# Peptides against a protein of PDB entry 3QIS, part 151

Target 1, 334 residues: chain A of PDB entry 3QIS
Amino acid sequence: PSLELSRREFVFENVKFRQLQKEKFQISNNGQVPCHFSFIPKLNDSQYCKPWLRAEPFEGYLEPNETVDISLDVYVSKDSVTILNSGEDKIEDILVLHLDRGKDYFLTISGNYLPSCFGTSLEALCRMKRPIREVPVTKLIDLEEDSFLEKEKSLLQMVPLDEGASERPLQVPKEIWLLVDHLFKYACHQEDLFQTPGMQEELQQIIDCLDTSIPETIPGSNHSVAEALLIFLEALPEPVICYELYQRCLDSAYDPRICRQVISQLPRCHRNVFRYLMAFLRELLKFSEYNSVNANMIATLFTSLLLRPPPNLMARQTPSDRQRAIQFLLGFLL

## One batch from the design tools (peptide; made by RFdiffusion4, then SolubleMPNN)

Design b2_p17_7_s1 (from b2_p17_7, 10 letters changed)
Fold by OpenDDE base, seed 1:
Structure b2_p17_7_s1 (fold): chain B 334 residues (1-334), chain A 17 residues (1-17)
Amino acid sequence: as target 1 above (334 residues)
Amino acid sequence: MPSFAEILEEMGGELPA
């Protein structure tokens, strides 16, 4: 069997978080026999492609002189954004198109990723006083490494932040401040806030705005700004409530005093973000007559974002664990 | 807990100009 490929090299320029890019190519069976094609893993890989890439279709059957269009889709989700932001991964891959009883055809995927404040750690963002797109990639790596070391020191209750000449970190990421400040100013009276989805185009504009600038006003509807906050929290590599405290939050869910003690043990930036968000959400609840927001809805929504089970426990989360997690958050909203 | 206004003032004072 033999295939003709219309293209073998693909370049995805300026790949961004949550922005789908597509490249298409054609496969033609120029042989006289039917053939089955499939994308196959490379020798050491479990998947035929990296998590941010897909082929559609990834397999198929071609009669003689039949053609199929294949879409290569590049999409950076919350599952790939962190490793791309750090430069641990890159927009580079090799796809192996296997022909049954035939040849392997190699497709080269390349491109560049544009870093996002979405999927960046709270620690790194607190040290990032400029938009992420203004920060050199080398400095992003250093900021992440330094932030990891600071998180560890904070968890160990070691040395007070030496008042040394290093620029003091922000109390909360500027991106969180901007989102919450906007929502507080403009969205407290918004009907169905956090219940109506934003517009995808507006979400992209908000993300791009936060990645490239410090705006006076966030673009888009209140619903889009609200959803951008949810997306930001979901994309955090470490949730606002660190994984190390997850079980303790569940165990304390019905004791408000212990809940506050658990939160006090968070790293400074995580603790500040948690307090800031809870203060905002309590303020938002005062406008329930206008925005239709209630404590149970908010607790249910934000619990999945703020208090995520550790990856090793995610598959084992019980309905009881979820209810405890909601109850934990309710103790800060009421 | 600080009021939301107090937190906003604290955070607003820390934003880069």
Scores: peptide ipSAE 0.072, ipTM 0.815, DockQ to the pose 0.318
Fold by OpenDDE base, seed 4:
Structure b2_p17_7_s1 (fold): chain B 334 residues (1-334), chain A 17 residues (1-17)
Amino acid sequence: as target 1 above (334 residues)
Amino acid sequence: MPSFAEILEEMGGELPA
């Protein structure tokens, strides 16, 4: 069996978080026998491609002189955004298109990724006074390394941030402030806030706005801005409530005093973001007659975002654990 | 609990644009 490929090199320029890009190519059976094709893992890989890439179809049969279009889809989700922001991963891959009883055909994937404030740590963002797209990639790497070290120092209650020579970190990320300030100003009376989905185009514009500061004001509907906040919180490499405190939050869920003590142990940026969000959400709840938002809905929604189980425990989260997590947040909303 | 406005004030007010 043999195949002819219309293209073997693919370039994905300006790949962004949550923006789907597609490149298509054709494969043709130029042989005289039916053939089965599949994308196969390389010898050391578990998957035929990186998590941000997919082929559709990834396998199939071709009769003699049959052709099929294959879509290569590049999509950076929350699962890939952090490693692409840090430059640990890149928009580069090699796909192996295997032909049963035939040859391997190699496809080269390349491109560039544009960093996003989505999937960046709260610590790094608190140090970032300008839009992420204005920050040199080399400095992003340094900010992530420094953010890890400061988080550890903050958790250990070690040396107070030497107030000296380096620009003081922001109390909260500017991106969180922009989203929450917009919602506070414009969305408190919005019916079905956090219940109505945003528009995908508006979400992309909001993400680009936060990443670039263009336009000066957050675009889109209140629903899109609200969903952008949820996406931001979900995309955090570490949730607003650090993984180290997850179990303690569950254990304290029915004691509001202990809950507050647990929150006081968060790193400064995480603690500030938590308090800021809880204050906003309590304010939003005062307008429940207008926005149809209630404490149980908000607690349920934000629990999955703010109080995530550690990756090793995600598959083990019980309904009881979820209820405790919800109860933990309810103690800050009521 | 402090109001949203009080928390903003405690945090240094409006983030400098």
Scores: peptide ipSAE 0.064, ipTM 0.796, DockQ to the pose 0.237
Fold by OpenDDE base, seed 5:
Structure b2_p17_7_s1 (fold): chain B 334 residues (1-334), chain A 17 residues (1-17)
Amino acid sequence: as target 1 above (334 residues)
Amino acid sequence: MPSFAEILEEMGGELPA
């Protein structure tokens, strides 16, 4: 069997969070026999490609002189955004197109990623007074490492924050403040807030706006701004309620006093964000006649975002655990 | 619990530009 490929090198420039890019190429059976093709894992890999890449179709049959179009799709989801923001991963891969009883054909994938405030830690964002696109990538790495070390020190109650020459961190990320302040000012009377989806084009504009500027006003509808807040919270590498406190939140769910004590043990930035969000959501509930928002809907929606099970427990989450998690948040909304 | 406005005031009101 033999194949001819129209292209073997692919460059994806300016890859962004949640922005789909596509490159197409053709494969042709220039042999005299039918052939089966498939993308196969490299020797040390479990998958034929990195999580942000997909081939469509990834396998198929070609008759002699038949041609098929293959799409290479690049999409950075919440599952890849954090490792790309830190530079731990890059827009680089090698695909192996295998021909049954034939040769391997290598495809080179390359490009560049543009960092996002989405998928960046709360600790790092509290140290970023400028838009993330203004911060050198080397400094982003240092900010994530320093943020991890300070979080660990805070949890261990060991060293007073050395109020040394480092600029005081923000009380909450500017990106969360901008989203919540906009919703507080303009969306309290918005019918079906958090129930109506935003527009995909507006969501991309909001993400790009927060990554590149400090706007006076966020672009898009109130629905798009509300969904952008949900996407932001979902994309956090660690949820607003740290994984370490997950089980304690479930165990305390029916005791409001213990619930408040558990929240007091959060790192400063996480605790501030939690209080800020709960205060906003309680204010939003006062306008339930206008916005159709109720405590059960909000608790159900935000529980999956704010109080996520640790990755090792995700497959073991019971309906009882979910109900306890909802009850935990209800104690801060009522 | 502080109001949303009180939390904003505790945070210094406007984010420093």
Scores: peptide ipSAE 0.057, ipTM 0.803, DockQ to the pose 0.231
Fold by OpenDDE base, seed 3:
Structure b2_p17_7_s1 (fold): chain B 334 residues (1-334), chain A 17 residues (1-17)
Amino acid sequence: as target 1 above (334 residues)
Amino acid sequence: MPSFAEILEEMGGELPA
């Protein structure tokens, strides 16, 4: 069997969080026999591609002189955004197109990623006084490393070393402040807030706006701004309530005094974001007659975002654990 | 109602300028 490929090199320029890019190429059976093609893992890989890449179709049959179009889809989800923001991963891959009883054909994927405040740690964002796109990529790595060390020191109740004239970190990320301040000013009376989805185009504009500027006003509908806040919280590499405190939150869920003590043990930025969000959500609940928002809905929605089970416990989360997690948040909303 | 600014001030921090 033999294939002819219209292209073997693909460049994905300016890849962004949640922005789908597609490149297409053709495969033609230039042989005299039917052939089956498939994308296969490299020797040391479990998957045929990196998590942000997909081929469609990834396998198929071609009759002699038949041609198929294959789409290479690049999409950075919450699962890949953090490692791309840090530069740990890059928009580079090699695909192996295998022909059954034939040759392997190598496809080269390359490109560049544009960092996002989405998928960046709260600690790193508190150190970023400017939009992330204005921060040199080399400095993003340093900010993440420093932020990790600061988180650990905070959890251990270690006195921050008076490292020198480093500018004081923000109390909350500017991105969260912008989203919440906008919602507070403009969305408290919005019917079905957090219940109606935003528009994908508006979400992309909001993300791009937060990544590139400090706007006076966030673009898009209140629903899109609300969903952008949810996406932001979901994309955090470490949830607002750190994984280390997850079980303690569940264990304390019915004791409001212990719940407050658990929250007091969060890293400063996480604790600040939690208190800020809870203050906002309590304010939003005062407008329930207008926005149709209730405490149970909000607690259910935000629990999955703020109080995520650690990855190792995700598969073991019981309905009882979910209810305890919801009850934990309800104690801060009521 | 404490403004979100007042909440942030109570938290001891600079608002994003």
Scores: peptide ipSAE 0.045, ipTM 0.798, DockQ to the pose 0.271

Design b2_p17_7_s2 (from b2_p17_7, 10 letters changed)
Fold by OpenDDE base, seed 2:
Structure b2_p17_7_s2 (fold): chain B 334 residues (1-334), chain A 17 residues (1-17)
Amino acid sequence: as target 1 above (334 residues)
Amino acid sequence: EPSFEEILKEMGGPLPA
């Protein structure tokens, strides 16, 4: 069997969080026999591609002189955004297109990723006074490392950040502030807020806006801005309530005093973001007659975002654990 | 719990332009 490939080198320029890019190529059976093709893992890989890449179709049959279009889809989800933001991973891969009883064909994937405030730590974002796209990638790495160290220090020492540091961190990420301030100003009376999905194009515009600027106004509908906040919280490498406190939140869920004590032990940025969000959501609940938002809906929605089980416990989350997590959050909404 | 406006004030108000 033999294939002809229309292209073997693919460049994905300016890859962004949640922006699908597609490159297509053709494969043709220039042999005299039917052939099966498949993308196969490299020698040390479990998957034929990196998590942000997909081939469609990834396998198939070709009759003699048949041609198929293959789409190479690049999509940076929440699962890949953090490692791409840090430069730990890159838009580079090699695909092996295997032909059964034939030869391998190598495809080179390359490109560049544009960092996003989505998938960046709260600690790093609190240090970023400028849009993330204005921050050199080398400085992003340093900011993440420093953020990790200061998080660990904050958890261990309960010492307030030394107020004398020449670069005082923001109390909350500017991106969260922008989203929440917009929603507070314009969306409190929005019917079905957080219940109606945003528009994908508007979501991309909001993400790009937050990554590249400090806007006076966020573009898009209130629904898109609300969903962008949810996406932001979902994409955080560590949830607003740090994984270390997850179990304590569940254990305290029915004691409002202990709940507040647990929150007080969060790193400063996480604690501030939590308080800021809870204050906003309590304000939003005052407008329930207009926005159709209730405490149970909000608690259910935001609990999954703010109080995520540690990765090692995700598979073990019981309905009771989920109810305790919701109850924990309800104690800050009511 | 502090109001949203109180928390905004505690955080230094709107981000400086």
Scores: peptide ipSAE 0.102, ipTM 0.815, DockQ to the pose 0.236
Fold by OpenDDE base, seed 4:
Structure b2_p17_7_s2 (fold): chain B 334 residues (1-334), chain A 17 residues (1-17)
Amino acid sequence: as target 1 above (334 residues)
Amino acid sequence: EPSFEEILKEMGGPLPA
């Protein structure tokens, strides 16, 4: 069996968070026998491609002289955004198109990724006074490493951030402030806020806006701005409530005093973001007659974002754990 | 608990002036 491929080199320019790109090619059975094709893992890989890439179809049969279109889809989700932002991973891969009882055909994937404030740590973002696209990639790597080390120092109650570091970190990421300030100013009376989905085009505009500028006003509907806040919180490499405090939040969920003590142990940026969000959400709840937002809905929605189980416990979350997590957050909304 | 405006005031604004 043999295949002819219309193309073997693919370049994905300016790959962005949540923006699907597609490149298509054709494979043709130029042989005299039916053939089965499949994308196969390379040696030591578990998957035929990186998490941000897929082939569709990834396998199939071709009769003699049959042609099929294959789509190569590049999509950076929350699961890939952090490693691409840090430069740990890149828009580069090699796909192996295997032909049963035939040859391997290699496809080269290349391109560039544009960093996003989505999927960047709260610690790093608090150090970024400018849009992330203005920050050199080398400096992003340094900021993530420094942020990890400073978080550890903060948790250990070691020496306050040396007041002599030429630039004091922001109290909260500017991106969170921009989103929340917009919602506070314009969305408190918005019917069905956080219940109505945003528009995908507006979400992309909001992401691009936050990555490239410090706007006076965020573009898009209040629903799109609200969903962008949810996406931002979901994409955080570490949730607003650090993974190390997850179990303590569940254990304290019915004691409001202990809950507040647990929150006081968060790193400064995480604690500030948590308090800022809770204050905003309590303010939003005062307008429940207008926005149809209630504490149970908000607690249920934001708990999954703010109080995520550690990756090692994700598969073990019980309905009781989820209810405790909701109860923990309710104690800050009521 | 402090109001949203009180928290903003305590933070001194998150953006550099």
Scores: peptide ipSAE 0.122, ipTM 0.830, DockQ to the pose 0.305
Fold by OpenDDE base, seed 3:
Structure b2_p17_7_s2 (fold): chain B 334 residues (1-334), chain A 17 residues (1-17)
Amino acid sequence: as target 1 above (334 residues)
Amino acid sequence: EPSFEEILKEMGGPLPA
């Protein structure tokens, strides 16, 4: 069997979070026999491609002189955004197109990723006084390392944050503030807030706006701004309630005093974001007659975002654990 | 718990001047 490929080198320029890019190529059976093709893992890889890449179709049959179009789809989800933001991973891969009883054909994938405030840690974002696209990539790595060290120091209560230093971190990420301030000003009376999906084009504009600027106003509908906040919280590498406190939140779920003590043990930025969000959501609940938002809906929605089980416990989360997690948040909404 | 506006005021805003 033999294949002819129309292209073998693919460049994905300016890859962004949640922005699908597609490159297409053709494969033709220039042989005299039917062939089966498949994308196969490289030696020591579990998958034929990185998590942000896919081929469609990834396998198939070709009759003699048959041609098929293959789409190479690049999509950075919440699962790949953090490692791409840090530069730990890059828009580079090699695909192996295998032909049964035939040759391997190598495809080169390359490109560049544009960092996002989505998928960046709360600690790093609190150090970013400018939009993430204005921050040199070398400094993003330093900010993540410094963020880890400060988180550890904060948890250990070892160092009072020097309230005198010229490089004081922000109390909350500017991106969260911009989203929440917009929703507070313009969306408190919005019918079906957090229940109606945003528009994908508006979500992309909001993400690009937060990554590149400090806007006076966020573009898009209130629904798109609300969904952007949910996407932001979902994309956090560590949830607003740190994984270390997850079990203590569940154990305290019915004691409001212990719940507040648990929250007081969060790193400063996480604690500030939590208090800020809870205050906003309590304000939003005052307008329930207009926005159709109730405490149970909000607690259910935000629990999955703010109080995620640690990765090792995700597969074991019981309905009782989910209910305790919801009750924990309800104690801050009521 | 403090209002959203009280928390904003206490934090002095997150944006650099």
Scores: peptide ipSAE 0.119, ipTM 0.827, DockQ to the pose 0.304
Fold by OpenDDE base, seed 1:
Structure b2_p17_7_s2 (fold): chain B 334 residues (1-334), chain A 17 residues (1-17)
Amino acid sequence: as target 1 above (334 residues)
Amino acid sequence: EPSFEEILKEMGGPLPA
């Protein structure tokens, strides 16, 4: 069997978080026999492509002189954003298009990723006084490394924050503050807040705005700003309640005193973000007559974002664990 | 627990002056 490919090199410029890019090419059976094609894993890979890439279709049959369009879709989700932000991964891949009883065809994927504050650690963002797109990639790497070291020191309770010559970190990420301050000012009376989805175009504008600027006002509807906060919290490499405290939160869920003690053990930035969010959400609940928001809805929504099971336990989460997690958060909302 | 405004004041505003 033989194929003709219309293109073999693909460049995805300016790839952004949650922005789908598509490149298309054609494959044609220029042979005299039917052929089966498939994208196959490279040696030692489990998948035919990186998590941010997809081919559609990824397999199929072609009759003689048949042509099929293949879409290469690049989409950076929450699952890929962190590794792309850190430069651990890049917009580069090689796809192997295999023909049954035929040869392999190699497709080269390349491009550039534009870093996002979404999927960046709270620790790194607290050290980032400027928009992430203004920060050199080398400095982002250093900030992530420093963030890890400072988190470890904070957990060990060893070092009073040396009031030394290093620029004092922000108490909370500016991006969280911008989102929450906007919602507090403009969305407390918004009917169905956190219940109505935002617009995808507005979400992209909000993300781009936070990545590139320090706006006076966030663009988009209150629903889009609210959803952007949810997306931000979901995209965190580590949830606001650190994974190491997950089980202790569940175990303490019915003891408000122990719950507060557990939260006090969070790294400073995580603890500040948690307190800030809980204060905002308690304020939002005062406007329940206007916004139709109640504590059970908020607790249910935010629990999945703030108190995620560690990856090793995710598949084992019971309905009881979920209920305890909700109860834990309710103790800060009521 | 502190009010949202109290927390904001304690945080000194998150934006650099």
Scores: peptide ipSAE 0.099, ipTM 0.817, DockQ to the pose 0.282

